# Peptides against a protein of PDB entry 5Z08, part 126

Target 1, 168 residues: chain A of PDB entry 5Z08
Amino acid sequence: RQKDEWAKKTSSLMKQLDWFIGEHLGAMLAAEELGGPVVGELMEIDPDDLSAGFNAHGKLKKATSQPDLDRRQRRIDDIWGPQDEQGQAHKRKRGADEALAASAEMRDLIEQLMNKLVEAGGDNSATYVEIPRESAAARFLVRSKVAMFHPNDARRLRLVDFGRDLDD
Target 2, 222 residues: chain B of PDB entry 5Z08
Amino acid sequence: GLPRLIDAIEEASKIPAKRRQTPIKPTIEKLTTHLYTHGASPDSLLRLADLLTLRNHLDQASLAAITRNLYPSSTVSDEVVLRFIGALGHGQLKPTLALQALFLRWLVMVYHLLENPGVLGQVYGVLFDLLDTAAIRPQLCHLLALVTRRKHVRPFRIQAILTLSRQTGGDPNLTGLLRVFKNYYPEIIVGDATKGRASAFKHPDPQWRQHLDEIQQRRSEA

## One batch from the design tools (peptide; made by RFdiffusion4, then SolubleMPNN)

Design b2_p16_4_s2 (from b2_p16_4, 8 letters changed)
Fold by OpenDDE base, seed 4:
Parts: sequence; C-alpha cells; structure tokens
Structure b2_p16_4_s2 (fold): chain B 168 residues (1-168), chain C 222 residues (1-222), chain A 16 residues (1-16)
Amino acid sequence: as target 1 above (168 residues)
Amino acid sequence: as target 2 above (222 residues)
Amino acid sequence: PKMLEEIMLRLRHSAG
C-alpha cells in the first residue's frame, strides 16, 4: 500500500515535471540557446533606479523598467514573433524543434543527475555527470540551484543533495 | 465579474469602516471565492496589489484573505512584484509586518509565474537589508534562497549573515540562506554558529500549489 | 518524491 502510493506520487510528479519542461521550460531554454533572453536572468536594473522608482508613498513611479519588459517581450516576440508569413512558418517550426530538443536535453540531464546521485551511495566523487557542452539546460540547472559544477571542471555536473535536508 | 468586485472594494477602501453604508465583508467573500475559482488576470493582480500595499481603510483580515487567495490565472508582472517589494520594511505608510510576511510567502509561491524573475535579483539589496526584521525573516530567507545567484554572494553579505546568525542564536532560516551561499562558494567558512539546523525552504503550502497548478492548467487549455 | 518536488519547485522558481 505505502509503496504503491509512493509509486503513484512519484509517477504523478514525473508527469508534472515532464509537462512543465515540455510546455514551459523547453521554449525558454531554446530561446536562450538561440541568443534570446537568459531564463530567469533579467538585464541589470540598478537597484538605485528601482528605489528611486518608489515614491514617498511606496508606489512604484512608472519608471523605465517597462522598456526592458517590453524589450524582453519584444525580444521573445522578435525571436518567436511573426516576421513575414512564410518566414514565420519556418521560424515556428525551427522554434518548435529547438524547444523539443531543449526539453529532451533538460529531461535527460535531470534523469542522469538523479541516477548518479542514487548510484554514488554517498561518494561525492561518483555523483558527477559528464556534460558534452555547457547547454542552456545545464546552466539553468545551476542557476536554479538544482545542480552544481565541479569546482575545477566545468564538464562535470552533480545534483545538489536535497536528501539530507529532507529527512530531518 | 472580478473587475466589478474590485471596483466595489476600491470604493469601499476609501471610506472608514464606520462610515460605510454597506458591509464590505460579503463583497470580500465574493472576491476571494472568485479568485479561488478562476484566479486573477494580470490587470486584476495589479489592482489587487495596489489594494493590498497602499494605505486604505480595509481591515487586516480582509487584506490577509485576499492575499491567501491571490492565485494568478496567468503571469505575474514586474509591476505587481515591485508593488509588493515596495510595501516591505518599517514605516507608518507600510503594511503591517504580518501582512508583509504574507506578501513574501506569496512571492515564494508564485515565483515560477513571474514574467521576469530577475526583477527580484535587481532588488536583491533591498530584500537583503531587511533580514534584521525578525517578523518577515523566515519568508524573506526563503525568497532570497530562490533569488540568490553567484553575483549576489559577496563577502560583505556573507559576513552580514554570519553576524546576524550569531546575534539571533543561529536562526535556521539564516543558516539555510548561508547554505545556499555555500553552494556558490564552497570555501565559505560557516562558523560553529551555522552548523546548526538549517531550513530546507520547503514549499509553504502544498495545497495552495496544487490549486494554483489547476488554475494554470486551465489557462493552457484555453 | 520529496527530491522531485524540490527539483520541480526550484525549476519553476527559476523559470518563472
């Protein structure tokens, strides 16, 4: 009974992860690989400009950050948005193919990282996955604090061990 | 619809409770029910953020109820985020620290829906400087744990956390945040005061997460 | 399950 509930919960979580990667994350990672905006990184707004953007009443003054959101949305729209009709279909198809590739890479990388952590049995040296390239997926996992690079080798990636903190 | 409910609450918020001709509670209940069922659009989120963060005549229970039901049906704009960030800290015009803690909790729970997560990275200093405020520290540390990147992990901030950790007797949330810093710089000497229990920064409300996912899934099907 | 939940949370938080 408990094993079956655990298996069902794990399966449900995996489906949710696959959905999230496929429907949301893959396209953003593909955009990053194509020179679009970095997933989860904004262009530097000076904290002083943001602080200056708050009036004495704590209201954000309509400060100039709309241009960067508009630039990001425009960049997403420029990357993914309609150029001329025939170029749009090819660009959409290429974008869809790149999104699928990025989704597959992210999914595979997460699976490898999890498997290596389980196989290592507590040996930190055995937890590293060798990555062929610094992909958007690999960088995103590090930024997300899901994974970390080996201090001396950027081709080695390991999962952050959540287990010790979760069992307490 | 939701806009009309917000209109009614906005008008009521301008008037002290004792001078209102009609009780606002039934309208708040309709709003929270609508938010629970359908979520809030980006436009509605902005209006609700103003109601929550600006000084008005709404009672704390109503503000808390709105915040607890503030499910985005779509994305969360930078403007909405910045309204909540601007509401943090001490001051007579600021929301209560209890309400600020709810805002930070909300930001943690909707972080994945931000149009631009990096907006929080840009205000990292503002957030970090509030760590001395005990009432909001748990949720603030959780948010910072999500937001922190290598560029934010500076020697002065490491020292500030270590100092504050000692002063607080090893607050587990500060220890948790320092562990996040250590992921970027393993050489960070976590003194004996930080060897204690660390917060794992688990999702603060799994039921809220599940319900948010259901609301978001309906958007993807539309 | 807990590890997957944490991974998913961190990914969601960073993508959003």
Scores: peptide ipSAE 0.391, ipTM 0.484, DockQ to the pose 0.436; fails the geometry check
Fold by OpenDDE base, seed 1:
Structure b2_p16_4_s2 (fold): chain B 168 residues (1-168), chain C 222 residues (1-222), chain A 16 residues (1-16)
Amino acid sequence: as target 1 above (168 residues)
Amino acid sequence: as target 2 above (222 residues)
Amino acid sequence: PKMLEEIMLRLRHSAG
C-alpha cells in the first residue's frame, strides 16, 4: 500500500516535471544556448522568438526595433542560410528543434543525476554524472541549487544532497 | 644522454612516489637541464609526449617542468602532435586541464616546426569542440587562430563562437578567433558583445622562442 | 518523492 502510493506520487511528480521542462523550461534553455537571456531573467520565450534572436542583453528583439545584432545575425543567416521561403521555414524549425533538444537534455540530465545518486549507495565519488559540455541545462541546475559541480572538474555534476540540506 | 634519462623516468613513472627507492626529482632536473641545453630529438619527443599525456605516477610539477622545457631540436612529427591533441578534454585518463593548457601553449610555440601543419587542420573539429572549456580556452583560441583556414569557417562554427562569446560576456580570445574568421568572410558581423578588446594572439613566451631558435640553429650548423 | 518535489520547487523558483 505505502509502496504503491509512493510509486503513484513519484509518477505524478515526474509527469509534472516533464510538463514543466517541455512546456516552459525547454524554450528558455534553448534561448540561453542560442545566446539569449539567462534562464530566470526572461520568463516566457516563444519558440518563434528563438528564430528572431536576442540582443546583447538577452532581451527579445521586438520586430520593429531590430538592434544591430538582428541585422548582424540576419546577415550571417542571409549569407549561410537558404534565401528562399524554405529558409525561413528552416529557421522556425530550427528554433523548435532547439527547444525540443534542450528539453530532452534537461530531462536526461536530471534522470542521470537521480539515478547516479541511487546507484552510488552512499559513495559520494560515484554520484557524479559526466557532462559532455557546460550546457544551459547544467548551468541552470547549478544556479537552481539542484546540482553541484565537482570541486576539481566542472564536467562532473552531482545532485545536491537534499537530505543534508533539508535537515539543517 | 637523454635516452637514458627518459628510460629512468619511464621506469619511475610506473611506480607510486611512496614506493620509489630513489627520489625522481634529481632525474627530472637532469632531464629538464638537458632539454634546455640540447632540446629533444624526434624520437625523444615521442617518448616524452607519452610520459606527459598517458596516466602515470609522475607528479604534476614534474610534468609541468618537462613541458616548459620541451624544446624540439628538429621537427615535430604528426604522431607527437596527435599525442597532445588526444590528451585534451575531460576524462579520468586525461591530464589535468592545467597541464592541457601547457600542451596547447607548447603547440602554439612549436607550430612553425610541425612536419605537417595540416594535421591540426584535420583535427580542427576536436579542437573547436573544446572552446567551452574555460581553463584551456585562451591557448586553444590562439592555436585555432593559427590553424584556421577557409574550409574550417562554417556557419555552425560562426554561430557557435557567437553564442559562446555571449555566454562568456565577450571573452577576448573568442573575439580574437572571430576576427580570424572575419578575415576569410568579411561579411561576418562581430556583434556588440564582441566590441570588446580582441586578443592579438601574441607569442606567449618571447624568451622561450629565442631559446628555441638558438637550439634550432645549432642543429642546422651540425 | 521528496527529492523530486524539492527539485521541482528549486527549478520553478529559479525559472520564475
Scores: peptide ipSAE 0.383, ipTM 0.380, DockQ to the pose 0.253
Fold by OpenDDE base, seed 3:
Structure b2_p16_4_s2 (fold): chain B 168 residues (1-168), chain C 222 residues (1-222), chain A 16 residues (1-16)
Amino acid sequence: as target 1 above (168 residues)
Amino acid sequence: as target 2 above (222 residues)
Amino acid sequence: PKMLEEIMLRLRHSAG
């Protein structure tokens, strides 16, 4: 009975986590990866806003002729061409794909961090997850005080030990 | 010559690798060999900076190889510097963090060749705000250590580094940067988080320095 | 479960 209740509670919490990551956090993380605002500075990013892209200041690019497209943006446009109407559909799809990718990355990273903590059996050196890149997900976990980087290796991330704080 | 090699690479950069009629690797190798032997003129540096910092179809290995051989034959203009600074941070249109780290390393190694070192001081805030990005933090702290002047050492930045140092468990590069700040304001209390080993910000590549000096010497003799 | 709850709380708090 207690194991079943624990399993049900764990499953419920995982579903809530998956929902929170998928419906809210993923889009915000994707926006950060796209050069948008840092997660926590802007509450709600419409997935459609991801398709519009962000300026150098992390603000939504208005579709209108910003006359002062910086020389860099002009060259990007010269290299990639004007994205026609098909490009907007591709941008929306890309925004959705980025939100999904960010959601998956966050979910996988949390799972790896939790698993490593359990597997380490108290060895702090074994609690580190090797991350292929510093992602918006990884940074957000650190900002949220869920995780911390290894002091000497930014490719290593570990879960903050809540056990000491939760058992007190 | 170098301009023709750049032309060929610029044209190839517009085309996905799978759609190229000819492999670009031989041209990249010729470019890197030329850069190693002769360095890059200011005009060539600007063109190469655009190739490195703008989103194109060049592979990461090629971009890294160009960056590693990006020896200036003369000075580095503000425009070139600003291309690399503008490429920093997060975004799909920005280079990878690994490449950004190479750019920062390059800026450290060519700092003495900047036409106007003050340009980095003008963008100090942009650089400082990137300290949260762990992947580029070592090189960023090194660059900031070179760029920092008294005008940049503000209470909010001191507090930001102290906070970040605590959050990172005392990153030696942040401790090193705090020591630079302390040189301007000795009263800065470097708390217990900084009891760790500070980075000395040594030159990232002595061999690269020596080779750069050889290229620069040839210019002075011409 | 407690760890997951704490993670969720911290994530929500930091997201706004």
Scores: peptide ipSAE 0.379, ipTM 0.387, DockQ to the pose 0.261
Fold by OpenDDE base, seed 5:
Structure b2_p16_4_s2 (fold): chain B 168 residues (1-168), chain C 222 residues (1-222), chain A 16 residues (1-16)
Amino acid sequence: as target 1 above (168 residues)
Amino acid sequence: as target 2 above (222 residues)
Amino acid sequence: PKMLEEIMLRLRHSAG
């Protein structure tokens, strides 16, 4: 009985997770991968601002060049803006494909992280998943405090042990 | 017990080596052996942190030996952390930069035992401003890599680390820290100066880690 | 189940 309830609850939560990733998070992650805003935070940092540097007082040196707010907005608008019907279909398809890819990557990564935690049996050294790339998905998991990078290897990611936090 | 050994060392630390009636080395060896075998309680850690961070007449070799054997038997309090952080930087009353590097290394190795890891986040600015100090930079970057959260990744700090990376010819530790920053802000262009190999921030001492785990495990069984 | 709940909570909080 308890195992069955656990299995049902786990299945329900997985469905909710899949929905959240697929319907909401995937598109945002895809936007981040394409150079859009970071998921969950307004990027106050313009890449041009980073390139222009800051003065000794930590204030942005006004680069006299037009804030390429237009380039980022153009990229967002190029990603999400209404283009002509055929170009829109291809961009929508590409955007959908990128969102699907990001969703799949996030889902797979979460699954691997959970599986490794279970398999490790309390050995923290064995809890790390090797990630092929530093994806938006991986970064988001870290920002969300769901995962943490190996202090020594940014290619290794582990799930945060919630066991300590759940007892508080 | 450990408190009596600390008492003896505290008293000896008040007296210049040439004026001591008894050599301190045997007492330091007993202390380090005890620490290696049993670790230090929170109270003992605080007392040892004071011995390590406050100016006294202990020799550098003894201070280094204590630091290398400073195994916590339980958690590390904010007060202990703040003693070590307060000991960082330049000043006549501060420990040597070599000893400061050992303190930072210790903080890295015990980071998972901190009662409140957030305390390091509160002093993030103090730590970050010391990045120009080459002697402690490797361990400091490693600690900052553990401590850094999104709130710490500010434009001025991004620029500061990029500038320092250029000035240092692309110190791998700075490149490693920039990678951590990039996790929060993917748009950070790690410019040409960072084409170098990023430090992986490997555990400074795997054997020390294993021994710490053994000491910590004994506490869970008691 | 608790782990999944916590994951979802953290993801939602960070995405919102």
Scores: peptide ipSAE 0.395, ipTM 0.411, DockQ to the pose 0.321

Design b2_p16_4_s3 (from b2_p16_4, 7 letters changed)
Fold by OpenDDE base, seed 2:
Structure b2_p16_4_s3 (fold): chain B 168 residues (1-168), chain C 222 residues (1-222), chain A 16 residues (1-16)
Amino acid sequence: as target 1 above (168 residues)
Amino acid sequence: as target 2 above (222 residues)
Amino acid sequence: PQMLEEIMQRLRHSLY
């Protein structure tokens, strides 16, 4: 009975996590991977800095000369105006695919982190997941204090042990 | 128990304050104390949502006090959410804009407890169309920041926010919402019309959050 | 379950 309730609760929480990742976080992660705003940090960026957009390195572009209001409207119109339905559909599809990929990456990473923590049986050295790259997913987990990098190896990520930090 | 307190308040809500045989304030205080200690079950939440959203003879202070203590002990159903959403906007039968702002703030604070967060996405248009209402705009923008998905970020809504931002002199909450839109479409220029600091949409009440977490933990141990 | 809850909380709190 308790195991079944635990299993149901776990399943429910996993569904909530999957929803949160897939429906909310995935698109933001994909935007960060594409050199867009950093997940969770965008709100702290000055509007003037945001107007400059992001370079390929995710850094704020230097605010070049105030493009005339007309240039902004034109750019919005160029982005959102009647682009060929095909071009918008392709961009939307690509964006959806990127969001799905980012969601899958985040979900897989969280699962690996949890599994490694359980498997380690208290051995902190065995809790690390090797990450192929510093992804938006990995960065977000660290910023969220869900995960931490190995002090000497940024390719190794571990889940924060939430149980031990509550007793100190 | 909580159901009996709600029964008493429901009956009292049908009667003007001047015609009540007993003061309602002690019963409201008992209710709010109970809610603070134990939270509200899904069934109790629905009943309380009706008390808060339907026109009755309860005073604004009592309604606000209930709303401030409306801790869910469990999940929040779509029906409860829809009661609060249905209470938004202008009209003689609607709650005051001040109370609507509290409802929106509540929805922000309990967003993570929604049984189906997608329900808010289904009513996205209704929420979005209320952005011109200054009194609820801060909380509304915060809720929209939580609810917004790529499917909601449409050219007409981008333009609507930009227009409203210009008309309001760059409301920081609108700028914050545009930043959320920019997460989905980095090419959106959050232009100079937003000379103001964007809202970061921080949690409205950290103490309320902590207390909610304590109530939710008790459910997990039971 | 507790670990998942904590993960979810921290992820949410980082966004909002």
Scores: peptide ipSAE 0.441, ipTM 0.498, DockQ to the pose 0.317; fails the geometry check
Fold by OpenDDE base, seed 1:
Order: sequence, then structure tokens, then C-alpha cells
Structure b2_p16_4_s3 (fold): chain B 168 residues (1-168), chain C 222 residues (1-222), chain A 16 residues (1-16)
Amino acid sequence: as target 1 above (168 residues)
Amino acid sequence: as target 2 above (222 residues)
Amino acid sequence: PQMLEEIMQRLRHSLY
């Protein structure tokens, strides 16, 4: 009974994580990889501040007309927004493919990190995952304080041991 | 085709505008139209990078027009990247700071198409040392935000950017870059240096991105 | 389960 409840709870949490990564985080991770904003830096940047070119003296040029800002934001939202049905299918497909790839990378990385922590049996040296590249996924995990890089090797990532931190 | 257009522009670039037998503008327009429609192959990108970065007799408007239409049809090689990086900074032989800002913007927009994104990490110091150049700082900070890895976040660079942030009165782009640094070193206090909003480094041109995606999609179908 | 919950909490907190 208790094992079954634990298994059900674990399965439910995993589904929630998969949903969160796939439906919410994946697009943002893909945006970072594609030269967009860094994930979690959802600062309400007034689009005016980014679009305002700087003059030769480093002063913000006056933001051109308000209507272009709304159109640009809508287009970013259209590229990364929820898949509505019709004819923009091909553009949606590529954005969706990048979001899917980013989601898969994040999901796989989290799974590897958790598995390594369990397998290590308390040996901190064995908890590191080798990452082929410093991805948006890896960076976000570190920013979120979910993972930490090895002090001397940025290719080695480990999960923060929440169990020890919670028991202390 | 595109190679012949580049040939014509290369030859024209060797000659001062007043001594050209034919106006170059029509050829530039044909080139930019072709680039907009089909993009540039890796070989064409290299040739165009040389035209854009090396001192020649092309006018600034033509160079800017080529840069704005420099859609890769495929990947971007390390050699192409290094041409643009080598063109940055101050010097009589270097492109104008306005054109350098366009190059940096281009690198941001094509970052995902680099054959080796690590090449930018190798030249990180060169890029970082240019942060004092106000005219290119916005695009430079955006590029650095993409390129920065833990190995680049060193105490001396943290101090340098904090100092520059104070000197500039809290440039939002520097604050944005400091936030990226804080991802690797949480102890960095951004707020004390700058009461200002940080830049989120949004994609510089959504329309350009969309058009790039269309060009790149044609390649995947071929 | 607790580890997953903490991961999700930290990921969410970093976004919002």
C-alpha cells in the first residue's frame, strides 16, 4: 500500500515536471539557445528600452512609434506562443521543434542528475554528470539552485542534495 | 547567381566610386534581393564577411544593406565569425562603430547557426575588453550574455563590469550582463551598483528571425 | 518524491 502510494505520487510529480518543462519552460530555453532572452530574466523590459538604438554617444535614441512595439511583441509571442490551429503551420513547426529539443534536453539532464545522486549512495564525487555543452538547460538549473557545477570543471554538473539540506 | 554578384562587387570595391565605370548600387540591390530570397551559402558568407570587414571603397549604406540581409542559408563557420570579431574596436582600418554594432547584432541573431559556438568563448576576452565602447555596448552585452560561461566569470571581470557600471551610471545592458554573471556567482550584488532596470536581451529583430527561419526551412526540405 | 517537489519548486521560483 505505501509503496503503491509512493509510486503514484512519484508518477504524478513526474508528469507535472514533464508538463512544466514541455509546456512552459521549453520555449524559453529554446529562445535562449536561439539568441533570445536568458530564461528567468523575465524582466518587464519596456520594449522601448531594447528597441531604442544608442547614438554614437551611448545615449538611448528616442523609441520610435508605440504601434511597432505591440506588433513586435505579438510576433515574438506568435513564434513562441501556444500553437493555435491554422496556416502558420510551418513556422510553428520549427519553433515547436526547437522547444521540443530544449524540453528533451532539460528532461534528460534532470533525470541524469537525479539518477547519479541516487547511484552515488552519498559519495559526492560520484554525483557529477558530464555535460557535452553548457546549454540553456544546464545554466537554468544552476540559476535555479537545482544544480551546481564542479568547482574546477564546468563540464561536470551535480544535483544539489536537497535531502541533506532538509535534514540539517 | 550569387557568386557572380559577389565577384562584381569585389571588383568594384577595389575602385573609388568616382572612378567606377558603372554605378554599384544596382548590383548591391541585386545582391541584397538575392540574399533576402535565398540566403548565403557558407562560401558566400565568407566572401561577404571579407567585403564587410576589410577596408575597401564600398559606401557605408551598401555595407549596412548587405549586413541587414546577411541571412545564412546553412551554418556559420568559425572563419566567418572571426572575421566579424576581428573587425571590432577602434582603428583607422576597422569598420565604423555603427557597422560594428550591426555585426554584433548579426552574431546575436545567427548564434544558433554557428558551427562551433565555442569559438566566441575563445575570443571572450577580446569582446569583454570592448565594453567601454559605448556605441557597440548594447549589442556587445547581448552577445556576451549568450556566450558567457562559468570559465569566463573571473573576479577581475566581475570587478571590471561593476566599475564600468558605476562609471556609466548603471547602463541597463551592463546590469543585464552582471545578472548573467550572478548566475555563476550568486554573491554578486547587482543592486548596489545599479538602481536601474537590467536589459533582458530580447531578440533584436523578430521579423529578421522569422525570415531566417523560412530560409533555413527550405534547406531542410532540400 | 520530495526531491522532485523541491526541483519543481526551485524551477518555478526562478521563473516567477
Scores: peptide ipSAE 0.431, ipTM 0.454, DockQ to the pose 0.250; fails the geometry check
Fold by OpenDDE base, seed 3:
Structure b2_p16_4_s3 (fold): chain B 168 residues (1-168), chain C 222 residues (1-222), chain A 16 residues (1-16)
Amino acid sequence: as target 1 above (168 residues)
Amino acid sequence: as target 2 above (222 residues)
Amino acid sequence: PQMLEEIMQRLRHSLY
């Protein structure tokens, strides 16, 4: 009975998470990935600032390396390019595809983070997920204080232990 | 120091402006300058909260100036929060609605510095019941957007917002708050009133935020 | 469940 209630509650929460990610967060994550505003920050962030990513504290890093700027700017230009009906349809489709991709990435990352925390059995060193890139999803998790980067390796992300780390 | 400035203002606040021996404006300017430069300690914040929320003989411009410069140098205590919440609403002893709007804006801007964010959740009903007050509604909706948890999203509150949204012709702040509610309960039918522009609840003052961050950083280095 | 609730809460809070 309790396990069934737990399973039902978990399933319900997962559905809510999937909805929240898919219907709200995914589009915003995609916008951030495309050089749009940072998720949850309604400040006009310069695309250059967005490209710099966030530090372990969720603050914008100073733009260090040039090459990722060009890709984002091109994506912005592709999105904001001439308003021909076909261009808008392609833009909408691309935007939808990017939102779906961002949603999937966020969902997968959250699941990995939770699984690693459970598997680690209290060993903080084993709680880290390796991330292929600093995605909008990863950055948002850090800004949201859901996850933390490894202090020495920004490719390693762990879930914040909400029970222990709030007391420190 | 800041305590002495507060002492002087507290004493002056007891006396009608026409009966003061010395103008208070220079002391207010010193206070606001100090606050801008150094922020306010928790103890100073409490004293200033009392000056801002309790009926006294300070002019509205001075109260507004203090509020606009009320940078916490540290955390914001529950007691400070409750002073501002207690100052909300209608009444002869309450601050002006304009000043209340500034208080709500301040609470939004310092929300991340609250010692216990849950304190606002405890007074959620008090805040929610003030949504009919148009003068404070924008800032109130923003604060409620931050404070709202699943436990607060009740059928009666959903209906209250929907009703008020219809009555106001679809206030974008109410629409924004309904979207927050919908995040907890996707099944909430956001009627035609919510097809309109929703407030995004942007940070009220980016420059103020930046300056606050600078003040807060100095504390972490000390 | 509690972990998920906290995650969702923090994510939601960060949007507003």
Scores: peptide ipSAE 0.409, ipTM 0.554, DockQ to the pose 0.342
Fold by OpenDDE base, seed 5:
Structure b2_p16_4_s3 (fold): chain B 168 residues (1-168), chain C 222 residues (1-222), chain A 16 residues (1-16)
Amino acid sequence: as target 1 above (168 residues)
Amino acid sequence: as target 2 above (222 residues)
Amino acid sequence: PQMLEEIMQRLRHSLY
């Protein structure tokens, strides 16, 4: 009975988290990944705006053909093909795809962080998730005080232990 | 320059159209062209906010044209924001509801340029109490979606939106605002009245945004 | 459940 209630509550909370990430956070994370504003500075990022890319000042760049732009930025420039109706539809679709990708990355990262904390059984050294890159998702989790980087290794991220660290 | 154009319009605004010696339209066109090309400084924005919000003899088409070209070249002060908020609602001294909708749309489009976004949070109650006004509701819900914080999501406001949603047959803008509330309190039962389509509160004018960005970039390069 | 609640609370608080 208690396990079933716990499972139901956990499932409900996971659905709420998935909704929050997918409906609100994903587009903002995608914007930050694309050189847009930091998550939370601009609360409403149109997924259509994500596809234009952002300059060094967080402003929408016109597609400049510079070869050294990260593969994601090139994909974005390719998304913003000619301003015909088909090009706009492709832009919207790709902006939505980037928001979905960012949502999936955030969701996966949170899941890994939670799983590592459970698996560690109280060993702090075993609680770290290795992140392939510093993502907008990782940065947002740290800013939100949900996660912490390893003091000596920015590729290692751990969940804040809300049970132990809040009681201390 | 822009200050001289504003001076001329301010003086003309004191005089009924029938008593003006010269047509104001050419001066309004020069103003809107200047605003489109260069934007408005903080000082010019304040003066233009007065022209737009205070009762004067300017025609609605001129006021709408100024509002549609009201590109800030810099930041937007609290004083400018409060003048537009103070112009909202019903009353003989208030601007038309059509013009108020343009002001709310403008506030949405320049929200990222506010010197203090918190000023809108301080007047949240004033904005929220206007949700029953159908003519401004779409833009008002969009602005509230940007402004809403946890402290604003109170039981009485949740109930007010739910009640108004039922009364309006599920206005998608109200449903959109209720979804914003649900982000803070997931336990909010968006009842059957909110099963409708919610507004996504997309940017009202992407071309206006792009042009604003170009004006703002020129300032950063100067 | 408490961990998830706290995660969601902190994420929401950081946005809003």
Scores: peptide ipSAE 0.436, ipTM 0.502, DockQ to the pose 0.299; fails the geometry check

